# Ledger of designs, part 36: peptides against a protein of PDB entry 4Z5W

Target 1, 305 residues: chain A of PDB entry 4Z5W
Amino acid sequence: IPDVFLELNKLWYFSAQSNLFNGEMPRSLSNSRSISLLSLRNNTLSGQIYLNCSAMTNLTSLDLASNSFSGSIPSNLPNCLRLKTINFAKIKFIAQIPESFKNFQSLTSLSFSNSSIQNISSALEILQHCQNLKTLVLTLNFQKEELPSVPSLQFKNLKVLIIASCQLRGTVPQWLSNSPSLQLLDLSWNQLSGTIPPWLGSLNSLFYLDLSNNTFIGEIPHSLTSLQSLVSKENAVEEPSPDFPFFKKKNTNAGGLQYNQPSSFPPMIDLSYNSLNGSIWPEFGDLRQLHVLNLKNNNLSGNIP

## One batch from the design tools (peptide; made by RFdiffusion4, then SolubleMPNN)

Design b1_p11_4_s4 (from b1_p11_4, 3 letters changed)
Fold by OpenDDE base, seed 4:
Structure b1_p11_4_s4 (fold): chain B 305 residues (1-305), chain A 11 residues (1-11)
Amino acid sequence: as target 1 above (305 residues)
Amino acid sequence: GYIVSFSDSSP
C-alpha cells in the first residue's frame, strides 16, 4: 500500500480488503486524522501493528484480520478514544491481551478469532473492564485452557459471546448470568463438562445458544423451554451490529456463511454432540421463534414430542 | 470444527 494518505485529509473510509497487498501498513495511514473506518483484512500485510492514536482521532473501526502481522497486540489502542470495533482475527500474535485494554471504554466489538491468544483468565479479567463491550469473539484461542468460573467476572453489556473451538475445559460459568443482555452464546467445540445450568433460561434476550460438541451431561434444563426471545418476537432488541460480519464455518474446507448482523443468525438451540440424557421437553413447542433445535448425538430417551 | 469469526475467511 503506498504511503500517500497524508494528502487524503478527507478520507473517511478506506477499504482495501481481499487484495494482494503486502509489506507494512503505511505510516501515513497509521497517522491519518480523517479515517474513521479502516479495513485491510485478507491481505498479506506484515510487520508490527502500530497506530498513532493521538493522530487517528476519528478512527472508529479497525479491521486488520487475515494478515501476516507480527509482534505484540498494540497496547496503545485504548488511546484511540473513538475506536469501537476491532477485528484482529487470524493474526498470529502468540500473546495475551494487553493490560491496557482495561481502559478501553470505547470498545464495543472485539474479535481475536484464531489469533493465537493465550491466557483466557487474564483476557476475561481485562476485558470485563470494557464497559461498552457488546461483542466478543475469541474462537480458536486458548487451546486446552480452563474457562474461568470466577463469579466476580462481569460483562454487563455483553450481547454476543463466541468462544468456540478452543478445547476449553470447565463448566458453563456462572458469571455469564451477569450478562442479562446476552443474545448469542457460542461455546461449541470445547471440552466443557458438567450440566447445562438452568439460569441460561433466564437470559431473556438469548436467541442463539450453541453448546454443541462438548461433554455436557444430565438433562436439558427445562428452563430453556421458557427463553423469552424464542417464545415471542417482542424481546428482539435490535441494536447496532458490529461493523464486521460474522462468518460461520461448519468445516474448515467449506466456505463460510456470512452473517452481517448477530440478528441474522437463526434462532437456535444446538446441544448436539454431548452426553445429555432424559427426555426432549414437549414445551420446546412453545418456542415459536426457534428455527433450529439440534439435539442429535446425545443420550436422550423417550418420545419425540 | 465449528468456527465463527469476523473475517472473510473463517479461521
Scores: peptide ipSAE 0.030, ipTM 0.702, DockQ to the pose 0.458
Fold by OpenDDE base, seed 3:
Structure b1_p11_4_s4 (fold): chain B 305 residues (1-305), chain A 11 residues (1-11)
Amino acid sequence: as target 1 above (305 residues)
Amino acid sequence: GYIVSFSDSSP
């Protein structure tokens, strides 16, 4: 990418995603006072990620996903006082979340999907201080770590939590009960165990629940038949979506389906590929907004209602 | 399947 952004003093939006750009991010771009939205996703950019937050006072969205950047996670990003959305997916940092992210009050949406992030305990302890954090995507990190269950963890404004395919051990963490606005939860493809907690059914905004491909045991909580978002249409607050899309990976060789916003996901309960027992509750029939109920490959018995 | 914020399409 040419170093010409000093002349572009009115440039508000720069999208150069899905090209073949290589080399480092231009210094003039890293110092742009005008840019609000920057997407360089899916290129071959390299070097250290550096943003001059003192200069980039209008930066609100940053998508650098699927590049060949190296080095540390930029610890100065919290100094970008208007920066809301960050997508660092598929950048191989091999790092922990910087301690400075405790001060990242502008942050609303963060993805580190498949970024070789380590120490989930530290990550969650840091990110809980982000008072405006609504979307957190941490899929394909923290391999074989234990999901923290510390009840003091608090994500009060969290709407989307995706921590899939981490081989995480532990249980569904009680601290998620402190997230009453949770709409989408994906903890699939882990090694989570124990019972599915009944308090999940108290999450009135939860319309998408994926706990598939874990080691859950016991009965399906009857409280899941009372998920208010799946009973009635009235509570779907369309909130501002992250500026980055989501992709549901079905098969290894098929491109994942793109979802531009969390609300584009079909209302779903997926508990497949666990060790759940007992009956299917007939009250699942009350979930009139439910599009997908996947209970396959469990130890369920009795009649299908 | 699980959710990510990147496509499998290589540039």
Scores: peptide ipSAE 0.553, ipTM 0.903, DockQ to the pose 0.928
Fold by OpenDDE base, seed 2:
Structure b1_p11_4_s4 (fold): chain B 305 residues (1-305), chain A 11 residues (1-11)
Amino acid sequence: as target 1 above (305 residues)
Amino acid sequence: GYIVSFSDSSP
């Protein structure tokens, strides 16, 4: 990418995604005062990520995903006072989330999917201080770590939590019960154990639940048959989605389906590939908005309702 | 209606 952005004093949006750009990010781009949205996703950019947050006062969205950047996560990003959305998916940092992110009050959406992030306990302890955080994607990190269940963790405004494919140990964390606005929860492809907690059914906005491919035991909580978002069409006001797409694989061999918004996910309960027992509740029939109920590969018994 | 998927087989 040419280093010509100093002359582009009116540049609000720059998208060069899905090209073959290589080398370092231009210094003039890292100092752009006018840019609001920067997307360089899916290139071969390299070097360290550096943004002059004191200059980049209009920066609201940053997508650098799927590049060959190296080094540490830029600790100065919280100084970008308008920065809301960060997509750092598929950048191999081999790092922890910086402590400075405790001060990241502008942050609304964060993805570190497949970014070699370490220490989930530290990550969640830091990110809980981001009071405006609505979307958090941490898939394919924290390999074989333990998902912390510290009740003091609070994500009050969290709407989307995706921590899939981490081989995480532990249980469904009780601190998620403090996220009443949660719409989408994906903890699939981990080593989570214990029972599925009944309080999940109290998350009235939860329309997408994926707990598949874990080691959950016991009965399916009957409270899941009363998920309000799946019983009735609430006119969910489409809140502004993150500026980055979501990807979901249907299976290990399938290509990822792209979803541009959380609302584009089908209303779903996926509890497949666990060790759940007991009956399939006939009251799942009350979930008139549910599109997919996946209970396959469990130890369920009784009648099919 | 919704799509229901179930199996009696363990993984």
Scores: peptide ipSAE 0.027, ipTM 0.608, DockQ to the pose 0.034
Fold by OpenDDE base, seed 5:
Parts: sequence; C-alpha cells; structure tokens
Structure b1_p11_4_s4 (fold): chain B 305 residues (1-305), chain A 11 residues (1-11)
Amino acid sequence: as target 1 above (305 residues)
Amino acid sequence: GYIVSFSDSSP
C-alpha cells in the first residue's frame, strides 16, 4: 500500500479487503486524522501493528483480520478514544491480551478468532473492565485451558459471546448469569462438563445457544422452554451490530457461512453431541420463534413430543 | 460431525 494518506485529509472510509497487498502498513495511514473506518482484511500485510492513537482521533473501526502481522497486540489501542470495533481474527500473535485493555472504555466489539491468544483467565479479567463491550469473539484460542468460573467476573452489557473450538475444560460459567442482555452464546467444540445450568433460561434476550460437542450430562433444564426471546418476537432489541462479519462452519470441509449481523443467525438451541439424558420437554413447542432444535447424539429417551 | 467456528476466511 503506497504511503500517500497524508494527502487524503478527507478520507473517512478506507476498504481494501481481499487484495494482494504486502509489506507493512503505511506510516501515513497509521497517522491519519480523518479515517474513521479502516479495513485491510484478507491481505498479506506483515510486520508489527502500530497505530498513532494521538493522531488517529476519528478512528472508530479497525479490521486487520486475515493478515500476516506479527509481534505483540498493540498496547496503546485504548488511547484511540473513539475506537469501538476491532477485528484481529487470524492474526497469529502468540500473546496475551494487554493489561492496558482494562482502560478500553470505547470498545464495543472485539474479535481475536484464531489468533493464537493465550491465558483465558487473564483475558476475561482484563476485558470485564470494558464497560461498553457487547460482542466478544475468542474462538480457536486458549487450547486446552480451563474456562474460569469466577463469580466476580462481570460483563454487564455483553450481547454476543463466542468461545468455540478451544478444547476448554470446566463448566458453564456462573458469571454469565450477570449478563442479562446476552443474545448469542456459543461454547461449542470444547471439553466443558457438568450439567447445563437452569439460569440460562432466565436470559430473556438469548435466541441463539450452541453448547454442542461438549461433555455435558444430566437432563435438559426445563427453563430453556421459557426463553422469552424464543416465545415472543416482541422482546428482540435490535442494537448496532459489530462492523465485522461472523463465519459459521458446519463441517471441516464446508465453506463458512457468513453472517453480517447477529440478527441474521437463525433462532437456535443446539445441544447435540453431549451425554444428556431424560426426555425432550413437550413445552419446547411453546418456543414459537425457534427455527433449529438440535438434540442429536445424546442419551435422551422417552417419547418425541 | 458439525464444526461451528467463528473466524475470518483464509486469505
């Protein structure tokens, strides 16, 4: 990418996705006062990520996903006082989240999907201080770590939490009960154990639940038949979606389905590939907004309602 | 089996 952005003093939006750009990010771009939305996703950019936050006073969205950047996560990003959305998916950092992110009050949406992030306990302890954080994607990180269940963790404004395919151990964390605005929860493809907690049914905005491919035991909690977002459509609060898309793969060989916003996800309960027992509750019929109920590959018995 | 992952597309 040429170093010409000093002359582009009115540039508000720059998108150069899915090209063959290589080398480092131009210094003039990292010092741009005019840019609000920056996307360089799906290129071959390399080197260390550096942004001059004192200069980039209008930066609100940053998408650098699917590049060959290396080094540490930029610790100065919280100094970008208007920065709301960050997509760092598929950047291989091999790092922990910086402690400075405790001060990241402008942050609303963060993705580190498949970015070789380490230490989930530290990550969650840091990110709980981001009071405006609504979307958090941490899929394909923290391999074989334990998902912390510390009751003091609080994500009060969290709407989307995706921590899939990490081989995480532990249980469904009780601190999620402190996230009453949660709409989408994906903890699939882990090694989570114990029972599915009944308090999940109290999350009145939860319309998408994926707990598939874990080691959960016991009965399906009856409270899931009372999920208000799946009973009635009237309670669906549409809020601003993150500026980055979501990708769902159904199998290892399938192309990923792209979802541009959380509301594009079908209302779903997926509890497949566990060790759940007991009956299917007839009251699942009350979930009139539910599109997908997947209970396959469990130890369920009785009549199908 | 179904693998659900949220990640960017490979370059």
Scores: peptide ipSAE 0.023, ipTM 0.647, DockQ to the pose 0.362; fails the geometry check

Design b1_p11_5_s1 (from b1_p11_5, 3 letters changed)
Fold by OpenDDE base, seed 3:
Structure b1_p11_5_s1 (fold): chain B 305 residues (1-305), chain A 11 residues (1-11)
Amino acid sequence: as target 1 above (305 residues)
Amino acid sequence: ELPDSLVTNLV
């Protein structure tokens, strides 16, 4: 990418995604006073990520995903006082979340999917201080770590939590009960154990639950048949979605489905590939908004209602 | 048989 952004003093949106750009991010871009939205996703950009937050006072969205950046996570990003959305998916940092992110009050949406992030306990302890954090995607990190169950963790404004395919140990953490606005929870493809907690059915905004491919035991909590968002069409006020899309890859389809908004996900309960026992509750028939109920590959018995 | 789907933010 040429180092010409000093001349582009009116440029507020720059998207150069899905090209063949290589080398480092140009210094004039890292110092742009005008840019609000920056997307360089799916290129071959390299080097250290550096942004001059004192210059980049209009920066609201940053998408650098699927690049060959290296080194540390930029600890100065909280100084970008308007920065709301960060997509760092597929950037191999081999790092922990910076302690400075405790001060990241502008942050609303964060993705580190497949970014070689380490220490989930530290990451969650830091990110709980981000009072405006609504979307957190941490899939394919923290390999074989333990999901912290510390009841003091609080994500009060969390809407979307995705921590899939981490081989995480532990149980469904009680601190998630402190997130009453949670709409989408994916903890699939882990090594989570114990029972599915009944308090999940008290999350009235939860319309998408994926606990598939874990080691859960016991019965399906009857409280899941009373998930209010799946009983009635509440007109969920479409809150501003993150500027980065979500992808659901099916094993049968070479192409993943892209979801531009959390609301574009079909209402779903997926408990498949566990060790759950007991019956399928007939009261699942009350979930009139449910599109997908996946209970396959468990130890369930009795009649199908 | 593997579970059918993984949600990711992966391009």
Scores: peptide ipSAE 0.293, ipTM 0.858, DockQ to the pose 0.239
Fold by OpenDDE base, seed 1:
Structure b1_p11_5_s1 (fold): chain B 305 residues (1-305), chain A 11 residues (1-11)
Amino acid sequence: as target 1 above (305 residues)
Amino acid sequence: ELPDSLVTNLV
């Protein structure tokens, strides 16, 4: 990418995604006073990620996903006082989340999906201080770590939590009950154990629940039949989505489905590939907004209602 | 059979 962004003093949106750009991010771009939205996703950019936050006073969205960047996560990003959305998916950091992110009050949406992030306990302890954090994607990190169950963890404004395919041990953490605005929860493809907690049914905005491919035991909690977002349409608060898309890969040779917004996900309960027992509750028939109920590959018995 | 679906934001 040429180093000409100093002359582009009115440039508000720069999108150069899905090209063949290589080398480092140009210094004039890292110092742009005008840019609000920056997307360089899906290129071959390299070197250390550096942004001059004192210069980049208009920066609101940063998408650097699927590049060959190296080194540490930029600890100065909290100094970008308007920065709301960060997509760092597929950047191989081999790092922990920096402690400076405790001060990241502008942050609303963060993805580190498949970025070789380590220490989930430290990551969650840091990110709980981001009071405006609504979307958190941590899929394909933290390999074989334990999902912390510390009840003091608080994500009060969290709407989307995705921590899939980490081989995480532990149970469904009680601290998620402190997230009353949670709309989408994906903890699939882990080694989570214990029972599915009844308090999940108290999350009135939860329309998408994926707990598939874990080691959960016991009965399906009856409280899931009373999820208000799945009973009535009135609770579907369309809130501003993150500036990055989501992808649902199916194991079939069909390409992953792209979802531009969390609201584009079909209302779903997926509890498949566990060790759940007991019956299917007839009251699942009250979930008039439910599109997908997946209970396959469990130890369920009795009649199908 | 591997279970269906991994939600990511992987482009």
Scores: peptide ipSAE 0.286, ipTM 0.838, DockQ to the pose 0.249
Fold by OpenDDE base, seed 4:
Structure b1_p11_5_s1 (fold): chain B 305 residues (1-305), chain A 11 residues (1-11)
Amino acid sequence: as target 1 above (305 residues)
Amino acid sequence: ELPDSLVTNLV
């Protein structure tokens, strides 16, 4: 990418995603006063990520995902006072979340999917201080760590939590009950154990629940049959989506399915590939908005209602 | 191999 962004003093949106760009980010780009949305996703860019937050006063969205960046997570990003959305997916940091992210008050959406992030306990302890954090995607990190269950963890404004395929141990964490605005929860493809907690049914905005491919035992909580968002449409708060898309990969399709917003996900309960027992509650029939109920590969018995 | 139904923001 040429170092010409100083001359582009009116450039508000720069999208150069899915090209063959290599080398480092040009210094003029890292100092752009005009750029609000920057996407360099899916290139071969390298070097350290450095942004001059004192210069980049308009930066609101940063997508650097799927690049060959190296080094540390930029600890100065909280100084980018308007930066809301960060996509650092597929950047191999091999790092912990910087302590400076405690001060990241502008942050609304963060992805570190498959970024070799370590120490989930520290990550969650830090990120809970992000008062505006609504979307958190941490899929393919924290390999074989324990999902912290510390009740003091509080994500008050969290709407989307995706921590899939981490081989995480532990239980469904009680601190998620402190996230009453949670709409999408994916903890699939972990090693989570215990019972599915009844308080999940109290999450009135929860329309997408994926707990598949874990080691959950016991009965399906009857409270899941009363998930308000799946009973009625009335509570579908269309909130501003993160500037990065979501992808649901299927083994049959190399590219996965793209979802541009959380609301594009079909209303779903996926509890498949667990060790759940008991019956399918007839009251699942009350979930009139439910598109997908996946209970396959469990120890369920009785009649199908 | 990424499992079926994995949600991420990865292309």
Scores: peptide ipSAE 0.291, ipTM 0.823, DockQ to the pose 0.272
Fold by OpenDDE base, seed 5:
Structure b1_p11_5_s1 (fold): chain B 305 residues (1-305), chain A 11 residues (1-11)
Amino acid sequence: as target 1 above (305 residues)
Amino acid sequence: ELPDSLVTNLV
C-alpha cells in the first residue's frame, strides 16, 4: 500500500479487503486524521500493528482480520477515543489481552476469533471493565483452559457472546445471568459439563442458543420453553450491528454462511451432541418464533410431541 | 453431521 494518505485529507472510508497487499501499514495511514472506517481484511500485511491514536481522532472501525501481522496486541488502542469496533480475527498474536483494555470505554464490538489468545480468566477480568461492550467473539482460543465461573464477573450491556471451539472445561458460568440484554450465546465445541442451568430461560432477549458438542447431562430445562424472544415477535430495536460479518461454518462445506447482522441469524436452540436425557417438552410448541430446534445425538426418550 | 460454530473469519 503506498504512503500517500497525508494528501487524502478528506478520506473517511478506506476498504481494501480481499486483495494481495503485502508489507507493513503505511505510516501516513497510521496517522490519518480523516479516516473513520478502515478495513484491510484478508490480505498478506505483516509487521507490528501500530496506530497513532493522537492523530487518528476520527477512527471508529478497524478491520485487520486474516493478515500476517505479528508481535503484541497494540496496548494504546484505548487512546483512540472514538474506536468502537475491532476485528483482529486470524492474526496469530500468541498473547494475552493487554491490561490497558480496562480503560477501553469506546469499545462496543471485539473479535479475536482464531488469534492464539491465551488466559481466558485474565481476558474476561479485563474486558468486564469495557462498559459499552456489546459483542465479544473469542472462538478458537484458550485451548483446554477452564471457563471462569466467578460470580463477580459482570458484562451488563453484552448482547453477543461467542466462545466456541476452545475445548474449554467447566460449567455454564453463573455470571452470564448478570447480562439481561444477551441475544446470542454460542459455547459450542467445548468440554463443558454439568446440567444446563434453568436461569438461561430468564434471558428474555435470548433468541440464539448454541450449547452443541459439549458434555452436558440431565434434562432439558423446562424454562427454555418460556424464552420471551421466541414466544413473541418483539420489535427488536435496530441497534447498530458490528461493522464485521459473522460466518457460520458448516462442517460439510468449505463455504460458511455469511451473516452481516446478528438479527439475520435464524432463531435457534441447539443442544445437539450432548448426554441429555428425559423427554422433549410439549411446550416447545409455544416458541412460535423458533426456526431451528436441534436435539440430535442425545439420550432423550419418550414420545415426540 | 457435526454442529456448526460461529466465527468472524473464513476458517
Scores: peptide ipSAE 0.291, ipTM 0.851, DockQ to the pose 0.230

Design b1_p11_5_s2 (from b1_p11_5, 3 letters changed)
Fold by OpenDDE base, seed 4:
Structure b1_p11_5_s2 (fold): chain B 305 residues (1-305), chain A 11 residues (1-11)
Amino acid sequence: as target 1 above (305 residues)
Amino acid sequence: ELPDSLVTNIV
């Protein structure tokens, strides 16, 4: 990418995703006063990620995902006072989340999907201080770590939590009950154990629950049949999702399915590939908004209601 | 191998 962004003093949106760009980010780009949205996703960019946050006063969205960047997670990003959305997926940091992210008050959406992030306990302890954090995607990190269950963890404004395919141990953490605005929870493809907690049914905004491919035991909590967002549409506060696309990859489809908003996900309960027992509750029939109920590959018995 | 139905914010 040429070092010409100093001259582009009106450039608000720069999207150069899915090209063949290599080398480092040009210094003029890292100092752009005009750029609000920067996407360099899916290139071969390298070097350290450095942004001059004192210069980049308009930066609101940063997508550097799927690049060959190296080094540390840039600890100065909280100084980018308008930066809301960060996509650092598929950047091999091999790092912990910087302590400075405790001060990241502008942050609303963060992804480190498949970024070799380590220490989930530290990550969550840091990120709980991000008062505006609504979307957190940490899929394919923290391999074989324990999902912390510390009740003091509090994500008050969290709407989307995706921590899939981490081989995480532990249980469904009680601190998630402190996230009453949670709409989408994906903890699939872990090694989570214990019972599915009944308090999940108290999450009135929860319309997408993926707990599939874990080691959960016991009965399906009856409280899941009363998930308000799946009973009625009335309480679906469609807050405009930030421009932060999601992808659901299927092994059969190289491209995955793109979901531009959390609301674009089909209302779903996926509890498949666990060790759940007991019956399917007839009251699942009350979940009039439910599109997908996946209970396959469990120890369920009785009649199908 | 990536699991079926893996949700991320990237392909």
Scores: peptide ipSAE 0.262, ipTM 0.804, DockQ to the pose 0.284
Fold by OpenDDE base, seed 5:
Structure b1_p11_5_s2 (fold): chain B 305 residues (1-305), chain A 11 residues (1-11)
Amino acid sequence: as target 1 above (305 residues)
Amino acid sequence: ELPDSLVTNIV
């Protein structure tokens, strides 16, 4: 990428995704006063990520995902006072989240999916201080760690939490009951154990629940038949979605399905591939907005209602 | 049957 961004003093949006760009980010780009939205996703860019936050006063969205960047996560990003969205998926950091992210008050959406992030306890302890954090994607990190269940953890404004395919141990964490705005929860493809907690049915905005491919036991909580978002069409206030898309990879498809907004996901309960027992509750018939109920590969018995 | 699925934001 050429070092010409100092001359482009009116440039507000720069998208150069899915090209063959190599080398480092130009110094003039890292000092741009005009850029609000920056996307360099799916290139071969390398070196250390550096942004001059004192110069980049208009930066609101940063997508650097699927590049060959190396070194540390930039600890100065909280100084970018308007920065809301960060996509660092598929960047191999081999690092912990910086302690400076406790001060990241502008942050609304964060992804580190498959970025070799370590220490889930430290990550959650840091990120709980981000008062505006609504979307958190941590899939394919923290391999074989324990999911912390510490009740002091608080994500009051969290709407989307995805921590899939981490081989995480532990139980469904009680601190999630402190997130009343939670709409999408994915903890699939882990080693989570115990029972599915009844308080999940009290999350009135929860329309997408994936607990598949774990080691859960006991009965399906009857409270899941009373999830208000699945009983009635709430007019979900269209809040601004994260500037990065989601992908749902199906085992049968070489390509993942792209979802541009969390609201584009079909309303779903997936409890498949566990050790759940008992009957299917007839009251699942009250969930008039439910598109997908997946209970396959469990120990369920009785009549199908 | 719906196949098993993983949510991420990786392209």
Scores: peptide ipSAE 0.312, ipTM 0.831, DockQ to the pose 0.257
Fold by OpenDDE base, seed 3:
Structure b1_p11_5_s2 (fold): chain B 305 residues (1-305), chain A 11 residues (1-11)
Amino acid sequence: as target 1 above (305 residues)
Amino acid sequence: ELPDSLVTNIV
């Protein structure tokens, strides 16, 4: 990418995604005073990520996903006082979340999906201080770590939490009960154990629950049959979604489905591939908004209601 | 192959 962004003093949006750009990010781009949305996703950009946050006063969205960047996560990003959305998916940092992210009050949406992020305990302890954080995607990180269950963790405004395919150990963490606005929870493809906690059914905005492919035992909590978002059409005011799409890969389709919004996900309970026992509750019939109920590959018994 | 759906933001 040429180093010509100094002259582009009115450039508000720059998207150069899905090209063959290589080398480092242009220094003039990292110093752009005008740019609000920057997407360089799916290129071959390399070097360290550096943004001059003192210059980049208009930066609101940053998508650098699927590049060959190296080095540390830029610890100065919290100084970008308007930066809301960060997509760092598929950037292999081999790093922890910087402590400076405790001060990242502008942050609303963060993805580190498949970014070789380490220390989930530190990551969650840091990110809980991001009071405006609504979307957190941490899929394919923290390999074989333990999901912290520390009840003091608090994500008050969290709406979307995706921590899939981390081989995480532990239980469904009680601190998620402190996230009453949670709409989408994906903890699939881990090594989570214990029982599914009944308090999940108290998350009135939760319309998408994926706990599939874990080691959960016991009965399905009856409280899941009373998930308010699945019983009634709540007119959830569509809040601003993250500027990055979601992808759901199904086994049978070579292509993942793209979901531009969390609201585009079908209302779902997926508890498949666990060791759950007992009956299917007839009261799942009360979930009139439910599109997908997946209970396959469990130890469930009795009649199908 | 992973038996169920993985949600990511990875292309």
Scores: peptide ipSAE 0.312, ipTM 0.837, DockQ to the pose 0.262; fails the geometry check
Fold by OpenDDE base, seed 1:
Formats: C-alpha cells, sequence, structure tokens
Structure b1_p11_5_s2 (fold): chain B 305 residues (1-305), chain A 11 residues (1-11)
C-alpha cells in the first residue's frame, strides 16, 4: 500500500479488503487524522501492528483480520478514544491480551478468533473492565485451558459471546448469569462438563444458544422452555451490530454461511453431541420463535412431544 | 460424524 495518506486529509472510510496487498501498513495510514473506518482484512500485510492513537482521533473501526502481522497485540489501542470495533481474527499473535485493555472504555466489539491467544483467565479478567463491550469472539484460542468460573467476573453489557473450539475444560460459568442482555452464546466444540445450569433460562434476550459438542450430563433444564426471546417477538432488540461479519461453518458445505448481524442467526437451541439424559420437555412447544432445536447425539429417552 | 457448526468471524 503506498504511503500517501497524509495528502488524503478528508479520507473517512478506507476499505481495501480481499486484495493482494503485502508489506507493512504505511506510516501515513497509521497517522491519519481523518480515517474513521479502516478495513485491510484478507491481505498479506506483515510486520508489527502500530497505530498512532494520538493522531488517529477519528478511528472508530479497525479490521486487520486475515493478515500476516506478527509480534504483540498493540497495547496502545485503548488510547484511540473513539475506537469501538476491532477485528484481529486469524492474526497469529501467540500472545496474551494486554493489561492496558482494562482501560478500553470505547470498545464495543472485539474479535481474536483463531489468533493464537493464550491465558483465558487473564483475558476475561482484563476484558470485564470494558464497560461498553457487547460482542466478544474468542473462537479457536486458549487450547486445552480451563474456562474460569470465578463468580466475580462481570460482563454487564455483553450481548454476543463466542468461545467455540478451544478444547476448554470446566463448567458453564456462573458469572454469565451477570450478563442479562446476552443474546447469543456459543460455547460449542469444547470439553465443558457438568450440568446445563437452570439460570440460562433467565436470560430473557437469549435467542441463540450453542452448547453442542461438549461433555454435558444430566437433564435439559426445564427453564430453557421459558426463554422469553423465543416465546414472543417483542424482545428482539435489534442493536447496532459489530462492523465485522460472522461465519457459521457446516461440515457438509465447504462454504460457511455469512451472517452480517447477530440478528441474522436463526433462533436456535443446540445441545447436540453431549451426554444429556431424560425426556424432551413438551413445553418446548411454547418457544414459538424457535427455528432450530438440535438435540441429536445425546442419551435422551421417552416420547418426542 | 463431526458436529455441524463452528461460529467464527472469519472463514
Amino acid sequence: as target 1 above (305 residues)
Amino acid sequence: ELPDSLVTNIV
């Protein structure tokens, strides 16, 4: 990318995604006072990620995902006082989340999906201080770590939590009960154990629940039949989505389905590929907004209602 | 059979 962004003093949106750009991010771009939205996703950019946050006072969205960047996560990003959305997926950092992210009050949406992030305990302890954090995507990190169950963890404004395919051990953490605005929870493809907790049914905005491919035991909690977002349409608060898309891979299709917004996901309960027992509750028939109920590959018995 | 879905923000 040429180093000409100093002359582009009115440039508000720069999108150069899905090209063949290589080398480092140009210094004039890292110092742009005008840019609000920056997307360089799906290129071959390299070197250390550096942004001059004192210059980049208009930066609101940063998408650097699927590049060949190296080194540490930029610890100065919290100094970008308007920065709301960060997509760092598929950047191989081999790092922990920096402690400076405790001060990241502008942050609303963060993805580190498949970025070789380490220490989930430290990551969650840091990110709980981001009071405006609504979307957190941590899929394909933290390999074989334990999901912390510390009850003091608080994500009060969290709406979307995705921590899939980490081989995480532990149980469904009680601290998620402190997230009353949670709309989408994906903890699939882990080694989570214990029972599914009844307090999940108290999350009145939860319309998408994926706990598939774990080691959960016991009965399906009856409280899931009373999820208000799945009973009535009135609770579907369309909130501003993150500036990055979501993808659902299906094993049968080489192409993942793209979802531009969390609200584009079909209302779903997926508990498949566990060790759940007991019956299917007839009261699942009250979930009039439910599109997908997946209970396959469990130890369920009795009648199908 | 591998379970059917992984949600990510990048393919």
Scores: peptide ipSAE 0.303, ipTM 0.832, DockQ to the pose 0.243

